# Peptides against a protein of PDB entry 3JWR, part 95

Target 1, 323 residues: chain A of PDB entry 3JWR
Amino acid sequence: TRELQSLAAAVVPSAQTLKITDFSFSDFELSDLETALCTIRMFTDLNLVQNFQMKHEVLCRWILSVKKNYRKNVAYHNWRHAFNTAQCMFAALKAGKIQNKLTDLEILALLIAALSHDLDHRGVNNSYIQRSEHPLAQLYCHSIMEHHHFDQCLMILNSPGNQILSGLSIEEYKTTLKIIKQAILATDLALYIKRRGEFFELIRKNQFNLEDPHQKELFLAMLMTACDLSAITKPWPIQQRIAELVATEFFDQGDRERKELNIEPTDLMNREKKNKIPSMQVGFIDAICLQLYEALTHVSEDCFPLLDGCRKNRQKWQALAEQ
Target 2, 298 residues: chain A of PDB entry 3JWR as posed
Amino acid sequence: TRELQSLAAAVVPSAQTLKITDFSFSDFELSDLETALCTIRMFTDLNLVQNFQMKHEVLCRWILSVKKNYRKNVAYHNWRHAFNTAQCMFAALKAGKIQNKLTDLEILALLIAALSHDLDHRGVNNSYIQRSEHPLAQLYCHSIMEHHHFDQCLMILNSPGNQILSGLSIEEYKTTLKIIKQAILATDLALYIKRRGEFFELIRKNQFNLEDPHQKELFLAMLMTACDLSAITKPWPIQQRIAELVATEFWEQGDQVGFIDFVCTQLYEALTHVSEDCFPLLDGCRKNRQKWQALAEQ

## One batch from the design tools (peptide)

Design b1_p27_1_s1 (made by RFdiffusion4, then SolubleMPNN; from b1_p27_1, 12 letters changed)
Fold by OpenDDE base, seed 2:
Structure b1_p27_1_s1 (fold): chain B 323 residues (1-323), chain A 27 residues (1-27)
Amino acid sequence: as target 1 above (323 residues)
Amino acid sequence: SDALLEQFIESHTVSEEERERLRALIE
């Protein structure tokens, strides 16, 4: 395609020029082509292209294929969300110095997972999929969408001309796919809630050890969630704009719940309750986000900007809730 | 269950049905 030719021939700017190592990064001013260039830079600067012998054209095609398999009519869970998740992962690995704690296969898997974790998202949550008796709900009982996202990821990775993992051994390939699957499934907040207590307790007791395979898997899951939720850490103007996109998608689901399922939506998905957004954001930060970024910062102090951003946004949302 | 999570759920729901839906949103 013309798009592939343009991307493959383009000079990829440095990570410094693209500011993709910044935790304060925003994609709002970037074109789709520029987001693809940023993605190439992430793979290159993490040494993934070199270490796994990726062909440049294959990587370009894969990135464009991933982007194409996000829906354009979904307000939040689209390519830009996946791209921002991957950028946060890149920043956490580089600026947050987590790269030094992980293997190259783990880094490869995390970056692929971050870009792929919401593939073909429909703008509705697992509860809606289940209650609507969607065909996907017949395939999976739990983490319905996350299983679907992984299936889409696997389909793309195996598509002709998109095989970025062709340079791996059979064992490396199997390991990478396992980690990708685990990382994508970890973006189900239900699984986060289920597992986070173990992680926080290990941190609290100073018993956390990345040499333990189980604890490594747990850490990768927590890191994936931290990147997925990273919008809450962004500078306030960016946070507000992303919160509006999330609200739009949730309200669209609520409207469908009324129309298609004949149910009253929760306040979070109720368009008529938009005035509760500030208080709901405070509750979300307290219940889900703060402890995660505290624990992550304990593992790597250089991740502090994520925690600091989350705390600052909590204050901003609280001030709005008191108005 | 995390006490903060339960507080979040309770603060944003007015019925058990809504509570279950909010849990399902997080799950």
Scores: peptide ipSAE 0.020, ipTM 0.571, DockQ to the pose 0.093; fails the geometry check
Fold by OpenDDE base, seed 5:
Formats: sequence, structure tokens, C-alpha cells
Structure b1_p27_1_s1 (fold): chain B 323 residues (1-323), chain A 27 residues (1-27)
Amino acid sequence: as target 1 above (323 residues)
Amino acid sequence: SDALLEQFIESHTVSEEERERLRALIE
């Protein structure tokens, strides 16, 4: 395609030029081509291209395939969300210095997972999928969409001309896929809630050890969630704009709940309750976000900008809730 | 419903309305 030719022939700017190492990064001003260039730079600067002998054209095709498999009619859970998740992962690995704590296979898996974690997202949550008796709900009992996202990821990785993992041994390939699956599934907030207590307790007791395979897996899951939720850490103008996209998608779901399921939506999904967004954001930050970024900052102090951003946005949302 | 999730929701919310919001967000 013309798009592939253009991407493959383009000079990829430095990470510094693209600002992809910044926790404050915003994609709002970037074209789709520029997001693809940023993604190439992430793979290159993490030494993944060299270490796993990726062909440039294959990587370009894979990136475009991933992007293509996000829906354009979804307000928030689209390519830009996946791209921002991956960018936060890259920033956490580089600026947050987490790269030195992980293997190359773990880094490879996390980056692929971040880009792929919401593939073919439909703009509705797992509860809606279950209540609507969607065919996907017949395949999976828990984490329905996350299993679907992984299936889509696997499909792309095995598609002709998209096999970025072809340079891996069989054992490396199996390991990478296992980590990708675990990382994508970890983005189910229900699983996060179940598992985070163990992580926080290990941190609190100063017993956290990345050399333990179970604790490593737990950390990768927490890191994925931290990147997935990273919109809450962005500078206020960016956070506010992203919150509007999230609200739009949730309200669209609420409208469908009324129309298709004949149920009254919760306040979160109810456009008539738009005035409750600030207080709901405060509640979300307190219940879900703060402890995660505190724990992550404990593992690596260079991740502090994520925690600081989250705290600042809590203050901003609280001020709006008091009006 | 997942028992662990419900325990979390109950421990971190004051009102039924807040519980419903958090449940809807997580599920």
C-alpha cells in the first residue's frame, strides 16, 4: 500500500525529537503516520529491532495492521489510546528506568501488548457484552474483551508479512506470547483489583523481588495497568480532553443500554449525570489510581512524574466537584 | 459477581451510587 511505502521509506526521527520519552507526551497534534514513526522509534530504541532481527518492512506492516484493527468510530478505545499506552510504557522503560529491571523478551512482550491490548474494542465494557449476550460472551466467562484483544493480537502476529517475531527461537516465541497474553489480560480492571493487594503488600513489607517469577509476572501486570490508565497522569488540559473522550464513549454505551437492553444506565454511563464527572474522577483516582502509581514509584523513583500528575489532576477534579 | 471485587468496592465506596459507578467502570 501507499501508506506502507511511505512509512517504510520515511526517516524515523529521534526519540528526543518525537518527545516519546516524556511522561507528559500528547498525541493530539500527531498524524497517523507520525504515530507509526513514533512506534518504530520505540522498537528501535529498546533494541528490539536489532536483538530480534526484525525486518523494517515487516515491522512497518505490523504497526499499520495493528492500527487498522482499531475501530475509528469508538471515541476513546481506539488506536490513539493504544499508542498512548505504548508511549507510557516506553517512557516508563526509558525515563522511568524500568528497562534495566526486565529482560529483552519481557520488554518486547510489553510493547506488543501495550499496542495490542484493546484491538477491535467496540466501545462497550465487559458487562455490556455479557448483558447483551454477545457471541464473545459465549467463548469467555471472564475478561471477555481482553481475551478477544489477545486473539486479535495473535492473528496479526501470525499474518503473512506481519511476523515481527520470526527471528525468535521457538522457546523465545512461546515465552513472548505467554507474557503478551498475561499483559493484555492484566488490563482488565477486575483482575487488577484482585491482584493489586498482593503487589502493594510486597512493596509495603519491602519484600518485593523481581527475581521471583511470580512477583515478576505480578509487576508486569501492574505496569500494564499503570500505562493503560496513564491518561489520569497527564497535564491537566490533556487529562480533561481525554476525560471528555472517555465520557463520550461511556454515554454512548448508556444510550445503547437504554435502547437495546431497556435498562437505566449507571451514573458513569448516563449523559444526564454529566455534572457528576468531577466527583466520579476523584473517586476513580482514590480507589484505583493513586496507590498504583505510589507503588510503581517505590519500585522506580524515576516514575514519580506519573504519581505527581495523578495527584495534581485529583486536585483539579476536586476543585470542579466543589463548584 | 467476583467476591474479591465486591469486597474491594464495598471497602472503597460510601454509597450504593458510588458502588454502582465503580462496578460499572471495572466490569
Scores: peptide ipSAE 0.016, ipTM 0.565, DockQ to the pose 0.111; fails the geometry check
Fold by OpenDDE base, seed 3:
Structure b1_p27_1_s1 (fold): chain B 323 residues (1-323), chain A 27 residues (1-27)
Amino acid sequence: as target 1 above (323 residues)
Amino acid sequence: SDALLEQFIESHTVSEEERERLRALIE
């Protein structure tokens, strides 16, 4: 395609030029081509291209395929969300210095997972999928969409000309897929809630050890969630805009719940409750986000900008809630 | 807020048993 030719021939700017190491990064001004260039830079600067012998054209095609398999009519869970998740992962690995704590396979898996974690997202949550009796709900009992996202990820990875993992041994490939699956499934916030207590307790007791395979897996899951939710850490103008996209998608679901399922939506998805967004954001930060970024900062102090951003946005949302 | 958390739990769980487990983990 012309798009592939353009991407493959383009000079990829440095990570510094692209500002993709910044926790404050925004994609709002970037074209789709620029997001793809950023993604190439992430793979390159993490040494993944070299270490796993990725062909440049194959990587370019894979990136474009991943991008293409996000829906354009979904307000939030689209390519830009996946791209921002991956950028946060990259920043956490580089600026947050987590790269030195992980294997190359883990890094590879996390980056692929971040880009792929919401593939073919329909703009509705697992509860809607289940209540609508969607065929996917017959295949999976839990984390329905996350299983689907992984299936889509696997499909793309195995598609002709998209096989970025072809340079891996069979064992490396199996390991990578396992980690990708775990990482994508970890983006189910229900699983995060189930597992976070163990992580926080390990941190609190100073017993956290990345050399333990179970704790490593737990950490990768927490890191994925931290990147997935990283919009809450962004500078306030960025946070507000992203929150509007999230609200739009949730309200669209709520509208569908009323129309298609004859169900009154929860406040979170109720367009008529837009005035509750600030207080709901405060609640979300307190219940879900703060402890995670605190714990992550404990693992690597260089991740503090995520925690600081989250705290600052809490104050901003609280101020709006008091109006 | 507890209300938001409940809404979150409801949106991410399929059974009352699972909801109860999640509630217990958040407390």
Scores: peptide ipSAE 0.022, ipTM 0.683, DockQ to the pose 0.222
Fold by OpenDDE base, seed 1:
Structure b1_p27_1_s1 (fold): chain B 323 residues (1-323), chain A 27 residues (1-27)
Amino acid sequence: as target 1 above (323 residues)
Amino acid sequence: SDALLEQFIESHTVSEEERERLRALIE
């Protein structure tokens, strides 16, 4: 395609020029081509292209395939969300110095998972999928959409000309796919809530050890969630704009719940309760976000900008809730 | 607030059994 030719022939700017190492990064001014260039830079600077012998054209095709399999009519869970999740992962690995704590296979898996974790998202949550009796709800009992996202990820990875993992041994390939699956499934916030207590307790007791395979898996899950929720850490103008996109998608679901399911939506998805957004954001930060970024900062102090951003946005939302 | 956390749990869980399990873990 013309798009592939343009991407494959383009000079890829440095990570510094693209600002993709910054926790304060925003994609709002970037074209789709520039987001693809940023993605190439992430793979290159993490040494994944070299270490796993990726062909440049294959990587370019894979990136474009991933981007194409996100829906354009979804307000928030689109390519830009996946791209920002991957950028936060990249920043956490580089600026946050988490790269030094992980294997190359784990890094490869996390980056692929971050880009792929919401593939073919429909702008509705697992609860809606279940209540609407969607065919996917018959295939999976738990984490319905996350299983679907992984299936889409696997389909793309195995598609002709998209096989970025072809340079791996059979054992490396199996390991990578296992980690990708676990990482995508970890983006189900219900699973995060179930597992986070173990992680926080290990941190609190200073018993956290990444050499333990179970604790490693737990950490990768927490890191994925931290990147997926990273919009809450962004500078206030960026946070506000992303919150509007999230609210738009949630309100669209709430409108569908009324019309299609004859259900009164929750406050979070009720367009008529827009005035409650600030207080709900404070509650979300306190219940879900703060302790995660505190624990992550304990593992690596260089991740502090995420925690600091989250705290600052809590203050901003609290001030709006008091108005 | 506990009410906001409950609304969040309800929006992210697919069954009452899962909601009860999550409530028990948060309390």
Scores: peptide ipSAE 0.022, ipTM 0.680, DockQ to the pose 0.212

Design b1_p27_1_s2 (made by RFdiffusion4, then SolubleMPNN; from b1_p27_1, 12 letters changed)
Fold by OpenDDE base, seed 5:
Structure b1_p27_1_s2 (fold): chain B 323 residues (1-323), chain A 27 residues (1-27)
Amino acid sequence: as target 1 above (323 residues)
Amino acid sequence: AEKAVERFIESHTVSEAEREELRALLE
């Protein structure tokens, strides 16, 4: 395609030029092509292209395929969300110095997972899918959408001309897919809530050890969630804009709940209760976000900007809630 | 931490049905 030709022929700017190592990064000003260029740079600077012998054209095609399999009519869970998740992962690995704690296969898996974790998202949550008796709800009992996202990821990875993992041995390939699956499933917030207590307790007791395979898996899950929720850490103007996108998507679901399911939506998804957004954001930060970024910062102090951003935004939302 | 999640849910719901929906939203 013309898009592929343009991407494959383009000079990829440095990570410094693209600012993709910054936790404060925003994609708002970037074209789709520029987001793809950023993604190439992430793979390159993490040594994934070299270490796993990726062909440039294949990587370009894969990136475009991933992007294409996000829906354009979804307000928040689109390519830009996936891209921002991956960028946060890249920043955490580089600026946050987590790269030194992980294997190349783990890094490869996390980056692929971050880009793929919401593939074909429909702008509705697992609850809606279940209540609407969608066909996907018949395939999976739990983490319905996350299983679907992984299936889409696997489909793309195995598509002709998109096989970025062709340079891996069979054992490396299996390991990578296992980690990708675990990472994508970890983005189910219900699973996060279920598992985070173990992680926080290990941190609290100073017993956290990445050399333990179980703890490694747990850490990768927490890291994925931290990147997935990283919008809450962004500079306030960026955070506000993203919060509006999230609200738009939630309100769209609420409207569908009224129309299709004949139910009154919860406050979070009720456009008539838009004035409650600030207080809901404070509650979300306190319940879900703060402890995660505190724990992550404990593992790597260089991740502090995420925690600091989260705290600052809590203050901003609290101020709005008091008006 | 789990208590914080429950407090969040309770603060943003009126009925048990809404609570279950919000729990489901978080999954």
Scores: peptide ipSAE 0.022, ipTM 0.461, DockQ to the pose 0.092
Fold by OpenDDE base, seed 4:
Structure b1_p27_1_s2 (fold): chain B 323 residues (1-323), chain A 27 residues (1-27)
Amino acid sequence: as target 1 above (323 residues)
Amino acid sequence: AEKAVERFIESHTVSEAEREELRALLE
């Protein structure tokens, strides 16, 4: 395609030029092409292209395929969300120094997972999918959409001309897919809530050890969630804009709940309760976000900007909630 | 941590149905 030709022929700017190592990164001003270029740079600077012998054209095609399989009519859970998740992962690996704690296969898997974790998202949560009796709800009992996201990821990875993992041995391929699957499934917030206590306790007791395979897997799950939720850590103007996108998508779901399911939406999904967004954000930060970024910062102090951003945004939301 | 989640749910719901839905969103 013309798009592929343009991407494949383009000079890829440095990570410094693209600012993709910054935790404060924003994609708002970037074109779709520029987001793809950023993604190429992430793979390159993580040594994934070299170490796994990726062909440039194949990588370009894969990126474009992933991007294409996000829906444009979804306000938040679109390509830009996936891209920002991957960028946060890249920043955490590089600037946050987590790269030194992981294997190349784990890094490969995490980056692919971050980009793929919401593939074909429909702008509705698992509860809506279940209540609407969508066919996907018949296939999976829990983490419905996350299973679907992984299926989409696998489909793309195995599609002709998109096989960025073709340079891997069979064992490396299996390992990578396992980690990708676990990472994508870990983005189900329900699973995060279920598992985070173990992680926090290990940190609190100073018993956390990445040499333990179980703890490694747990850490990768927590890291994925940290990147998935990283919008809450962004500078306030960026945070506000992203919060608007999230609210738009949630309100769209609420509108559909009224129309299609004849159900009154919860406050979070209710357009008429927009004034509660600040207080809900404070509650979300306290209940879900703060402890995660505290724990992550404990594992790697260079991830502090995520925690600091989260704290600052809590203050901003609290101030709005008091008005 | 569980208490924080519960408090969040309680503070943002007016009915048991809403609580279940929000719980489902978080679970």
Scores: peptide ipSAE 0.023, ipTM 0.458, DockQ to the pose 0.094; fails the geometry check
Fold by OpenDDE base, seed 3:
Structure b1_p27_1_s2 (fold): chain B 323 residues (1-323), chain A 27 residues (1-27)
Amino acid sequence: as target 1 above (323 residues)
Amino acid sequence: AEKAVERFIESHTVSEAEREELRALLE
């Protein structure tokens, strides 16, 4: 395609030029092509292209395929969300110095997972899928959409001309897929809530050890969530804009719940409850975000900008909630 | 942490049924 030709022939700017190592990164001004260029740079600077012998054209095609398999009619859970998740992962790995704590296979898996974790997202949560009796709800009891996202990820990875993992041994491939699956599934907030207590306790007791396979898996899950939710850490103008996208998608779901399911939506998804957004954001930060970024900062102090951003945005949302 | 989760649930729901549903999702 012309798009592939353009991408494959383009000079990829440095990570510094693209600012993709910054936790304050914004994609708002970037074209789709530029997001793809950023993604290439992430793979390159993490040494994934070299270490796993990726062909440039195959990587380009894969990126474009991943992008294409996000829906454009979804307000938030689209390619830009996946891209921002991956960028946060990249920043956490580089600027946050987490790269030094992980294997190349883990890094490869995390980056692929970050880009893929919401593939074919329909703009509705697992609860809606379940309540709508969607066929996917019959296949999976828990983490319905996350299983679907992984299935989509696997489909793309195995598609002709998209096989970025073809340079891996069979054992490396199996390991990578295992980690990708675990990482994508970990983006289910329910699983995060279930598992985070163990992580926080290990940190609190100073017993956290990445050499332990179970703790490593736990950390990767927490890191995925931290990147997935990283919009909450962004500079306030960026945070506000992203929050509007999230609200739009949630309200669209609420509208569908009313229309299609004849269900009154929760405040989170109720268009008539826009005035509660600030207080809900404060609640979300307190319930979900703060401890995670605190714990992550304990693992690597260089991740502090995520925590600091989260705290600052909490203050901003709190101020709005008090108006 | 548990109190924070409850506050989140309360802020996102208006009915007990909704709260229970969201609670179940967050357990």
Scores: peptide ipSAE 0.023, ipTM 0.471, DockQ to the pose 0.099
Fold by OpenDDE base, seed 1:
Structure b1_p27_1_s2 (fold): chain B 323 residues (1-323), chain A 27 residues (1-27)
Amino acid sequence: as target 1 above (323 residues)
Amino acid sequence: AEKAVERFIESHTVSEAEREELRALLE
């Protein structure tokens, strides 16, 4: 395609020029082509292209295939969300120095998972999928959409001309797919809530050990959630704009719940309760976000900008809630 | 911390059944 030709022939700017190592990064001013160029730079600077012998054209095609499999009519869970999740992962690995704590296969898996974790998202949560008796709800009992996202990820990875993992041994391939699956499934917030207590306790007791396979898996899950929720850490103008996109998508679901299912939506998804957004954001930060970024900062102090951003946005939301 | 969790639950649920389910998940 013309798009593939343009991407494959383009000069890829440095990570410094693209500012993709910054935790304060914003994609708002970037074209789709520029987001793809940023993604190439992430793979290159993490040494994934070299270490796993990726062909440039295959990587370009894979990126475009991933982008194409996000829906354009979804307000928040689209390519830009996946791209921003991957950028936060990249920043955490580089600027946050987490790269030094992980294997190349784990890094490869996390980057692929971040880009793929919401593939074919429909702008509705697992509860809606279950209540609407969607066919996907018959295939999976828990984490319905996350299983679907992984299935889409696997489909793309195995598609002709998109096989970025073709340079891996059989054992490396199996390991990578296992980690990708675990990482995508970890983006189910319900699973995060179930597992986070163990992680926080290990950190509190200073017993956290990445040499333990179970603790490694737990850490990768927490890191995925930290990147997936990273909009809450962004500078206030960026945070506000992203919060509006999230609210738009949630309100669209609430409207559908009312119309199609005859269910009164929760306050979070109720368009008539938009005045409660600031207080709900404070509650979300306190219940879900703060402890995660505190624990992550304990593992690597260079991740502090994420925690600092989260704290600053809590203050801003609290001020709005008091008006 | 407990108050923050309760505020979160109240903001995200409309029924007592939903609240109880979410409480059970957050404990």
Scores: peptide ipSAE 0.020, ipTM 0.552, DockQ to the pose 0.112

